Peptides against a protein of PDB entry 4KTY. Designs and how they scored, part 54

Target 1, 266 residues: chain A of PDB entry 4KTY
Amino acid sequence: YVLNDIGVIFYGEVNDIKTRSWSYGQFEDGILDTCLYVMDRAQMDLSGRGNPIKVSRVGSAMVNAKDDEGVLVGSWDNIYAYGVPPSAWTGSVDILLEYRSSENPVRYGQCWVFAGVFNTFLRCLGIPARIVTNYFSAHDNDANLQMDIFLEEDGNVNSKLTKDSVWNYHCWNEAWMTRPDLPVGFGGWQAVDSTPQENSDGMYRCGPASVQAIKHGHVCFQFDAPFVFAEVNSDLIYITAKKDGTHVVENVDATHIGKLIVTKQI

## One batch from the design tools (peptide; aimed at target 1 S165 V166 T195)

Design b2_p24_2_s1 (made by RFdiffusion4, then SolubleMPNN; from b2_p24_2, 16 letters changed)
Fold by OpenDDE base, seed 3:
Structure b2_p24_2_s1 (fold): chain B 266 residues (1-266), chain A 24 residues (1-24)
Amino acid sequence: as target 1 above (266 residues)
Amino acid sequence: SEEKKKKIIEELEEQAKKNAQSLF
């Protein structure tokens, strides 16, 4: 989780799982320097740089360009005219070196690119890290632990009313650390996510959220546990929006989200 | 109904195949 500089990232669909190789390159020339530069750009205090909780939280913010001119610009519209298509990247090295050289956000990333770069960042700084892929990953934008899907009377999704969304798959990271700020037993793997999804206390960042806490339904602990919980365990609430403004719950699906969570264990 | 739900899910899944990572 620290020494291996090549990894495998799972993607695709739950019924058609795919893998891609990713070069983390944490030992390549200039990469550690770039990771330190990222923390410098975040204006992170030197005393905090030894704390994996602070480092992973800062990293989750800085690997995306939102708020702070961080490393990667996300794009999901299949229009990548001003940069590199997300699928063209094969590793973290070129991205990080471009960021260090240009001092501007690199275009473009999607979840596995964010996760790949973030994995490099964590490993460079001595934090054991791995990439996790969740199939049918919920994006709950109000942290209510539900995916409210509004339907027209004809059964089509009302995109204007439906604020929540579901990814076919989503990749994020787990980082290994102690959590002295949490109750005993909630150390170990912590979910952290650099893909810009939701604002967390003023910045597009996510985690560290205790995986053990989430697995046991404890979402009251810092950071962003409700959001991460929702990604893997939201109920889909299908609501028909009537023309008269009334809403009728048509169905509840508690099985669709988080169909499969995959990570490399070696 | 379960049948309607299934149809909706299948349609969303089909739409999600267009991009590497897709929202639906």
Scores: peptide ipSAE 0.209, ipTM 0.654, DockQ to the pose 0.193
OpenDDE base, seeds 1, 2, 4, 5: peptide ipSAE 0.116, 0.199, 0.025, 0.120; ipTM 0.661, 0.715, 0.683, 0.671

Design b2_p24_2_s2 (made by RFdiffusion4, then SolubleMPNN; from b2_p24_2, 17 letters changed)
Fold by OpenDDE base, seed 2:
Structure b2_p24_2_s2 (fold): chain B 266 residues (1-266), chain A 24 residues (1-24)
Amino acid sequence: as target 1 above (266 residues)
Amino acid sequence: SEEKKKKIEEELIEQAKKNFQSLY
């Protein structure tokens, strides 16, 4: 995990799975220095830099530009005129070196770019890490562990009322660490995500969330377990907003979200 | 030039449309 400098990222759709190469370049000149610089920009105490829980959580915040002028600016509007289109990146090295040189956020990223850069960051700091792709990945905006899809009486989605959303695919990271802050058995792989999605205690960050905890429905365990659980296991709740102001649950789909989770075994 | 960058961007977007995340 730590020693691989080139990886494969899964993307596309569940019925049309695609792969792309990504150069992590954790051993390239200036990359370790840049990772240290990222932690410096986060004002991370030296004592915390040896703790993978703290490092991964800080990394999840700092790989995105929100809140703290971190590494990458996300864009999903197909307008990338003021930077590099997300698809043009082939690895983490150019992004990290640009960030170090300019001392300003780099434009632009989407989930696999965030995950790629974050994977470099983790591996560079000696944390075993891999990228995970979830197809039909839920984005719960109100932390209720379900996707509330509001429908008009004609059956069309009411986009004004519907705040929750589903990605065709989403990439995040899993980092290997012990979790002495959790009960025995919930160490190992931890989900961490640097793509800015939801605010977690004042910052756009996510994790580390125990994969074992998520698998067993332990959403009460820190950090951000409810959000990660929802990404992979939310029910779709279709709610008709009637003209009289009443809401009626029309359907529940428990099979749509998290249809396939893929990671490369290293 | 900015025009050249824009043209390259448009070409990359067209070629890589299926690479981007989309919301349903």
Scores: peptide ipSAE 0.160, ipTM 0.755, DockQ to the pose 0.054
OpenDDE base, seeds 1, 3, 4, 5: peptide ipSAE 0.048, 0.040, 0.042, 0.059; ipTM 0.648, 0.631, 0.660, 0.642; seed 1 fails the geometry check

Design b2_p24_2_s3 (made by RFdiffusion4, then SolubleMPNN; from b2_p24_2, 17 letters changed)
Fold by OpenDDE base, seed 2:
Structure b2_p24_2_s3 (fold): chain B 266 residues (1-266), chain A 24 residues (1-24)
Amino acid sequence: as target 1 above (266 residues)
Amino acid sequence: SEEEKKKIIEELQEQAKKNFQSLF
């Protein structure tokens, strides 16, 4: 969890699971310095740098470029003219070293790139971490713990009304730590996510959210448990928008989201 | 129906698939 500098990341689709190698390189020259630099850019005080809760939360914010000129700029439009295509990256080292040297966000990443860099950051700082892939990962935009899919009367999706979305897959991280801020039993693996998805109290960050808490439906536990819960366990609510302006729930699917959650350490 | 839901998801996946990670 800390010592492995090469890993495997799962991606693709639930019916076509794929794997890619990723070099974390947490022991490579300049990487620790870069991780410290990241915390410096975050203006993280020295006292907080020893707290894995604070470190992981700051890391989740700083690995993405939003808000704070962090490490990576995300792109999902298949236009990468001003940087490196996400698929071209093979590890964290080049990204982190580029960030350190340029002092500007690196282009571009998608979820596995964010997760890979974040995994390096965590491991470099002595926090046991792994990458998790969730297939059919929900993105709840209105924090109602469900995916509202609005349909036209003909059964087609109304994209104008439908704000919630689902990733074919999404990668995030789990970091191992104690959670003295939570009730006993909710330490251990904590979900943290550096892919910029939702604003969490003013910043694009996510976690740490107790995996145990989420598994037991304790969505009130900090941080961002509702969002992470929704990613793995949202119901799909199919709502028909009638021509008369009424909305009718046509169907509820509790089985589609989070069909498979995979993590593997090498 | 389950068949309709599946069809909707498949259509969304096809429309949204631009890169490795696709949002639909």
Scores: peptide ipSAE 0.183, ipTM 0.685, DockQ to the pose 0.221
OpenDDE base, seeds 1, 3, 4, 5: peptide ipSAE 0.151, 0.063, 0.140, 0.060; ipTM 0.707, 0.662, 0.654, 0.665

Design b2_p24_2_s4 (made by RFdiffusion4, then SolubleMPNN; from b2_p24_2, 15 letters changed)
Fold by OpenDDE base, seed 3:
Structure b2_p24_2_s4 (fold): chain B 266 residues (1-266), chain A 24 residues (1-24)
Amino acid sequence: as target 1 above (266 residues)
Amino acid sequence: SKEEKEKIINELIEQAKKNAQSLF
């Protein structure tokens, strides 16, 4: 998980799983320097740089450009006129070297690009890391651990009322570390995500969240465990917004979110 | 039914599908 500089990222749909290669390049010239530069830009104190909890949390913030002029600008509107389309990237090296050279955010990324660059960052700093793909990944916007889908009376989604959303797939990272700040047993793999989704204590960042804690329904532990739990376990609640302003729950689906979670085990 | 629910979600995903990663 640290020495392998080439990886496979799963994407596509649950019924049509696809793979793409990704060059992490954590040993390439200038990459370690760039990872250190990223931590410098984050104004991370030297003492914290040896703590994988702090490093992974800072990395989750800095791999995205939001808040802090971090590495990657996300775009999902199919308009990539001022940069490189997310699908054109084949690895982390060019992105990180461009960031280091220009000292400006690189355009553009989507989840697998964020995850790829973040994986390089973690591995470069000696943190065992892997990419995880979740099919039907929920994006809980209000931290209520459910997906509220508001429908018009005609059955179409009311985009004004619907704040939550679902990705066909989403990629994030798991980083291996001890968690002395958590109860015994909640070390090991920690979910961390650099794709800008939600604000966490003032920054677009996510994790580290204990995978073991989440698997056992413990969402009370730092960091962002409720959000990560919701990504993989939210119920879909279909609510019809009536013309008179009343809301009627039409259906609940507890089986769709997190239908398949895939990661490379070797 | 579960199948009907899945169909609805899949249709919504397809309607929202614009890039490699789609969001609805």
Scores: peptide ipSAE 0.204, ipTM 0.762, DockQ to the pose 0.205
OpenDDE base, seeds 1, 2, 4, 5: peptide ipSAE 0.084, 0.123, 0.120, 0.123; ipTM 0.721, 0.731, 0.721, 0.724

Design b2_p24_3 (made by RFdiffusion4)
Pose (drawn by RFdiffusion4):
Structure b2_p24_3 (pose): chain A 261 residues (1-241, 247-266), chain P 24 residues (1-24)
Amino acid sequence: YVLNDIGVIFYGEVNDIKTRSWSYGQFEDGILDTCLYVMDRAQMDLSGRGNPIKVSRVGSAMVNAKDDEGVLVGSWDNIYAYGVPPSAWTGSVDILLEYRSSENPVRYGQCWVFAGVFNTFLRCLGIPARIVTNYFSAHDNDANLQMDIFLEEDGNVNSKLTKDSVWNYHCWNEAWMTRPDLPVGFGGWQAVDSTPQENSDGMYRCGPASVQAIKHGHVCFQFDAPFVFAEVNSDLIYITAHVVENVDATHIGKLIVTKQI
Amino acid sequence: SVTEMKTFHQEDSVKMFQELVNAL
C-alpha cells in the first residue's frame, strides 16, 4: 500500500469482472515534486501538511479540476475535445507530469482515473492507500441516504422527477490513518474520493470517512460518511407520484473489491 | 462535467430501474 508502484483496478460486473492495469508511478522523476505542487496550488497551509486527515481531504479536492483548477477534468461527452479520452490513460504519471508542466487541468478522466491519480498522490507522500471498486454504486443527490425513484401513473420511471442514480461501478480510494478527531475505534481505512459527485462544504471532495463508522452506520462522524454510506448501502425506494410502492434493500453495493496483497 | 456525469448515469439508471419494475 506504500511501495507498490503498479496496481490493478477492477471494473465491469460482479460475475464478469474486468481488470485494468495501472502505473501509479509514485517514484518516477518529477512526481513527488508534483505532489508538493498540488498542495501549493490548493493553497494548503504548510502547518497542516503533517496531518494525513488534512492532506487526504485536500487531495480529494485537488485531484479534480472543479473549484480550484486541480489536476483532472471529468467527462462523459463521447467527444473529449482537446484532450485524451478517459479510457486511453494507463497510469498516473503522464497526467501528473502534464499538470506540473502545463500548469493546467488535464483532460479527461472518469472515476478509475481520478482514483489512480489520487492513489499515486497518497502513496507518493507516504500515506498507505488502495483503490476500491463498488458495483452498483449509488449516487444520492438530495442527502437523504436512499435512492428516490419516482414513478409515473403507468408505473414507468419519471425521468424528470428522479434525480438520484446508480452506476455500473464506481472507484474511490482508501487511506490508512489514525483518527484522533473521532472516538477510538474509527481509525484504519478511511474512504477518500476525488471524483466529483456532491459538494462537501462547498467543494467537490469527499472524505476521509471512517469505513468502520460507515459499517455500523455512525455516519455522524466527519467527513462525508453519509454520502459514502449511501454509495454502498442505500435502499431503493420506489415512489409513485406520493405513495411508497416498493423497497429494494439489496440492489446497491453488491460487491466491493480491491487488489489482493 | 458534473452535469454530464449526472445526465449519463441518470439515463442509464432510468432503464435499469424500469427493468426492475417490469420484473415485479

Design b2_p24_3_s1 (made by RFdiffusion4, then SolubleMPNN; from b2_p24_3, 11 letters changed)
Fold by OpenDDE base, seed 3:
Structure b2_p24_3_s1 (fold): chain B 266 residues (1-266), chain A 24 residues (1-24)
Amino acid sequence: as target 1 above (266 residues)
Amino acid sequence: SVEEMQNYSHENSVKLFQELIKSL
């Protein structure tokens, strides 16, 4: 998890799982310097740089460009005219070196690019890390731990009212660390995510959230455990919005979100 | 393909929901 500089990222659909190679390049020239530069740009105190909790949280913020002119600009609209299409990247090295050289956010990334760069950042700083892919990954935008899908009276989805979304797949990272700030047993793998999805206490960041806590339904612990829990365990709530302004729950589907979670174990 | 790696946009998510509801 630290020494391997080439990885495999899972993507595609739950019924058609695909893989791609990704070069992390954590030992390449200039990469460690760039990771240190990222922490400098975040104005991270030197004393905090030895704390994997702080480092992973800062990394989750800084690998995306939002709020802080971090590493990557996300784009999902299939318009990549002012940069590199997300699919064209083959590894983290070119992205990180471009960021270090230009001192401006690099265009463009999607989840696997964010996860790839973040994995390099973590490994470069000596934090064991891996990429995790979740198929049918929920994006809860109001922290209610469910996907609210609003329907018109004719049964069509109301796209304006439906704010929550589901990714066909989503990639994030797990970082290994102790959690002295949490109860005993909630150390180990921590979910961290640099893909800008939701604001967490003033910044687009996510985690570290204890994987063990989430697996046991403990979402009350820092950081962002409710959001990560929702990504893997939200129910789909189909709500008919009536013309009179009333809402009627038509259906609940607890079977689709988090259908499959995959990570490379070796 | 590039299309195969693309994450769902909000529009694609809505389409997914529309398909899922038909299967219920």
Scores: peptide ipSAE 0.401, ipTM 0.859, DockQ to the pose 0.363
OpenDDE base, seeds 1, 2, 4, 5: peptide ipSAE 0.372, 0.387, 0.282, 0.383; ipTM 0.854, 0.847, 0.837, 0.846

Design b2_p24_3_s2 (made by RFdiffusion4, then SolubleMPNN; from b2_p24_3, 11 letters changed)
Fold by OpenDDE base, seed 3:
Structure b2_p24_3_s2 (fold): chain B 266 residues (1-266), chain A 24 residues (1-24)
Amino acid sequence: as target 1 above (266 residues)
Amino acid sequence: SVDEMKEKSLKETVKKFQELINSL
């Protein structure tokens, strides 16, 4: 997980799974220096740079450009005129070297690009890391562990009230570390995500969240466990918003979210 | 292209949610 510099990222749809190659290039010239530069830009104390919990959390924030002029600018509107389309990237090296040279955020990324660059960052710093793809990945906007889909009285979806959303697929990272800040048994793989989705204590970042804790329904542990839990376990709640302001649950779908989670095991 | 759309990560549309609820 640290020494392999080429990987495979899963994407597409649950019924049409696709793979793409990604060059992490953690041993390429200038990449380690760039990772150190990223931590410098984040103003990380030297003492914290040896702590994988702090490093992965900072990396989660800094791989995206939000808040701190980090590495990548996300774009999902199919307009990429001011940079490189997300699909054109084949690895992390060019992105990281451009960031180091220009000292400005690189355009553009989507989830697999964020995950690829973040994987390089983690591996470069000696943290075992892998990319995870979740099909039908929920984006809980209000941290209630549900996907609230609001309906008009006529049964049509109310797009104005519906703030939550679902990705056809989403990529994030898992990083291996001990968690002395958590109860025994919740070390190991930690979910971390650099794709800017939600604000976590003032920054667009996510994790590290204990995969073991989440698998056992423990969402009370730092960091961002509720959000990660929701990505893979949320129920779709269909709610009719009545004209009188009352809400009525019309239906619940517990099968749609997190149909398949895929990662390379070696 | 269709291939490009499959590569891009996409939010499910209102239409998709409508299809889902209609199928329940």
Scores: peptide ipSAE 0.314, ipTM 0.823, DockQ to the pose 0.271
OpenDDE base, seeds 1, 2, 4, 5: peptide ipSAE 0.302, 0.127, 0.025, 0.105; ipTM 0.843, 0.767, 0.640, 0.733

Design b2_p24_3_s3 (made by RFdiffusion4, then SolubleMPNN; from b2_p24_3, 8 letters changed)
Fold by OpenDDE base, seed 3:
Structure b2_p24_3_s3 (fold): chain B 266 residues (1-266), chain A 24 residues (1-24)
Amino acid sequence: as target 1 above (266 residues)
Amino acid sequence: SVEEMKKFSHEKSVKLFQELINSL
């Protein structure tokens, strides 16, 4: 989880799992320097740089360009005219070196690119890290731990009212660390995500959230445990929005979100 | 394919929801 500089990222659909190679390149020339530069740009105190909790949280913010002119600009609209299409990247090295050289955010990334670069950042700083892929990954935008799907009276989904969304797959990272700030037993793997999805206490960042806590339904612990829990365990709530403004729950589906979570274990 | 690597757009998400509800 630290020494391997080439990885495999899972993507595709739950019924058609695919893999791609990704070069992390944490030992390549200039990469450690760039990771230190990222922390400098974040104005991270030297004393905090030895704390994997702080480092992973800062990394989750800084690998995306939002708020702080971080590493990667996300794009999901299939318009990549001012940079490199997300699918064209094969590893973290070119992205990080471009960021270091230009001192401007690099275009463009999607989840696996964010996860790849973030994995390099973590490993480069001595934090054991891996990429995790969640199929049917929920994006809860109002932190209510469910996916609210609004229907018209005719049964068609109301796209305007439906703000929550589901990814066919989503990639994020797990970082290994102790959590002295949490109750005993909630150390180990921590979910961290640099793909800009939701604001967390003023910044687009996510985690570290205790995987053990989430697995046991403990979402009250820092950081962003409710959001990560929702990604893997949200119920789909189908709500008919009546013309009179009333809402009626028509159906609840607890079977689709978080259908499969995959990570490389070796 | 490159398309298969991309995240669902909001439109695709809505389409998925529609397919799911129609299957119930």
Scores: peptide ipSAE 0.411, ipTM 0.847, DockQ to the pose 0.341
OpenDDE base, seeds 1, 2, 4, 5: peptide ipSAE 0.295, 0.311, 0.401, 0.387; ipTM 0.775, 0.787, 0.854, 0.824; seed 4 fails the geometry check

Design b2_p24_3_s4 (made by RFdiffusion4, then SolubleMPNN; from b2_p24_3, 11 letters changed)
Fold by OpenDDE base, seed 5:
Structure b2_p24_3_s4 (fold): chain B 266 residues (1-266), chain A 24 residues (1-24)
Amino acid sequence: as target 1 above (266 residues)
Amino acid sequence: SVEEMKKKSLEETVKKFQELIKSL
């Protein structure tokens, strides 16, 4: 997980799984220096730089440009006039070297680009890491661990009331570490995500969240376990918003979210 | 492109639900 400099990212749909090659390049010239520079820009305390919990959390914040002038600017509007389209990137090296040289956020990324760059950052710093793809990935916006889908009386989505969303796929990272801050058994793989989705205690960041904790429903464990749990386990709640302002639950689907989670084993 | 493949699935999910409701 640390030595492999070329990877595969899964994308597409659950019924049509696709793969993309990605060059991590964690051993290329200037990449380690850039990772140190990223931590310097984050004003990370020197004592914390040896702690994978702190490093992965800082990395999840700094790989995105929000809040802190981090590495990548996200764009999802299919207009990339002031940078490179997300699909044009083939690896992390060019992005990280551009960031180091320009000292400004690089345009543009989406989830697999964020995950690719974050994977390089983690591996470069000696943290075993892999990219994970979740199909039918939920984005819980109100932290209630469910996807609230509001419908008009005609059955169409009420976009004003519906704040939650579901992506056909989403990519994030898992980082391997001990968790002395958690009960025994909740070390190992930790979910971390640098794609800016939700604010976590003042910054767009996510994790580390114990994969074992999430698997067993322990959403009270730091960090951001409720959000990651929702991405993979949320129930879809279909709610009809009536004209009189009342809400009626029409259906609950517990099978749609997180149908498949895939990662490369090497 | 990879980004062309990324889409919100909610609309499709809702359509399936609508079809289910109509069949009841």
Scores: peptide ipSAE 0.238, ipTM 0.802, DockQ to the pose 0.194
OpenDDE base, seeds 1, 2, 3, 4: peptide ipSAE 0.077, 0.103, 0.087, 0.155; ipTM 0.724, 0.738, 0.730, 0.778

Design b2_p24_4 (made by RFdiffusion4)
Pose (drawn by RFdiffusion4):
Structure b2_p24_4 (pose): chain A 261 residues (1-241, 247-266), chain P 24 residues (1-24)
Amino acid sequence: YVLNDIGVIFYGEVNDIKTRSWSYGQFEDGILDTCLYVMDRAQMDLSGRGNPIKVSRVGSAMVNAKDDEGVLVGSWDNIYAYGVPPSAWTGSVDILLEYRSSENPVRYGQCWVFAGVFNTFLRCLGIPARIVTNYFSAHDNDANLQMDIFLEEDGNVNSKLTKDSVWNYHCWNEAWMTRPDLPVGFGGWQAVDSTPQENSDGMYRCGPASVQAIKHGHVCFQFDAPFVFAEVNSDLIYITAHVVENVDATHIGKLIVTKQI
Amino acid sequence: SLPEPVVTQLGEHTIYYGPPPAAF
């Protein structure tokens, strides 16, 4: 989780698992300097850089280009003007070195690309890290920790009212650290996510959220645990437009995996 | 019975029910 500069990112389906190799390249010439440049650009106060909670949270904001001209711009537009399609990248090095050289956000990325670059950032600085993949990953748009699926009278999905969504998969990172800001028992792996989905305190960032706190539903502990809980375990609520028609308690988060040791 | 999901294919991703994040 620190010294391995290559890895595997899982994707596809639960009974059709695909793998994508990834070169983290945290030891390549120019990468460590690039990680420092990322924190400088984020205007991160130097006095907080010894705190992995802060470093990881800044990283979750600065790996994406939204709000702060950070590292990577997301796109699903099938065109990818003036850049590289997200599927073309095979590691983090070219992205990070291009960012340092051009001093401009790099185009383009999707969830595994954000996760790969963020993983490089964490391991390069010495924060143990890994990439996790969540199959049928919920995206909660109204912060009620459930998927609200509105149905027309005919029972079909009302696409105008329905804003929540579900991904075939989503990838984020876990960073290893104590959580002196939380009661004892909530350190260890912290979920951190640099893929923009929902604002957290006015910026696209997410975490660190204690995985242990998410497991027992103690999502009151900072940061962004409710959103992460909703990604892995929100119920689907079918609502006819308002009458609750049905509840699917098993659809979301069918499987979560990471590369074996 | 439950309806079929609204499905949107976006390259390496498939989105169900609602729209994708506007940030992309």

Design b2_p24_4_s1 (made by RFdiffusion4, then SolubleMPNN; from b2_p24_4, 9 letters changed)
Fold by OpenDDE base, seed 3:
Structure b2_p24_4_s1 (fold): chain B 266 residues (1-266), chain A 24 residues (1-24)
Amino acid sequence: as target 1 above (266 residues)
Amino acid sequence: SMPKPVVTELNDHTVYYGPAPSAW
């Protein structure tokens, strides 16, 4: 989880799983220095740099460019003007070195690119880390632990009201650490995500969220456990929005989200 | 019958607003 400099990232569909290689390059020249530079740009105190909780949370913020001129600009427009298409990247090294040299965010990333760069960052700093792929990954945008699907009276999806979305897959990271800030038993793997999805206490960041807590439905533990829980275990709520402004729940599907979670074993 | 999702194709991603094909 620290020594391997080449990895495999899973993607595609749950019934058509695909893999791509990713070069983490955590031992390449300039990469550790760049990771330290990232923490410098975040204005992270020296005392915090030895704390994997703080480091992983800062990393989740800084690997994306939002809020803080971090490493990667996300783009999902299928145009990717003024940069490199997300699919063209094959590893973290070029991205991190470009960031260090230009001192400007690098264009462009999507989830596997964010996860790849973040994995390098964590491993460089001695934090055991792996990439996780979730198939049928929910994006809850109103923090209600549900995927609200609004329907017209005719039964069709109301795209104007339906803001929550299901991605065929999403990639994030798990980082290994103790959690002295949580009750006993909630250390170990922590979900962290640098893909800018939702605001967490003023910044686009996510985690560390205890995987053990999430598995047992404990969403009250910091950080961002409700959001991560929703990604892997939200219910689909089908709601008919009537013309009179009333909402009627037509159906609930508790089986759709998080069909498969995949990670490479070390 | 389940409603048809609004589907958006992205680079290596498919985004569903509504039920994905596994629910069909």
Scores: peptide ipSAE 0.489, ipTM 0.886, DockQ to the pose 0.285
OpenDDE base, seeds 1, 2, 4, 5: peptide ipSAE 0.467, 0.042, 0.051, 0.038; ipTM 0.882, 0.632, 0.624, 0.629; seed 2 fails the geometry check

Design b2_p24_4_s2 (made by RFdiffusion4, then SolubleMPNN; from b2_p24_4, 8 letters changed; failed a check: too like the target's own chain)
Amino acid sequence: SMPKPVVTNLNDHTVYYGPPPSAW

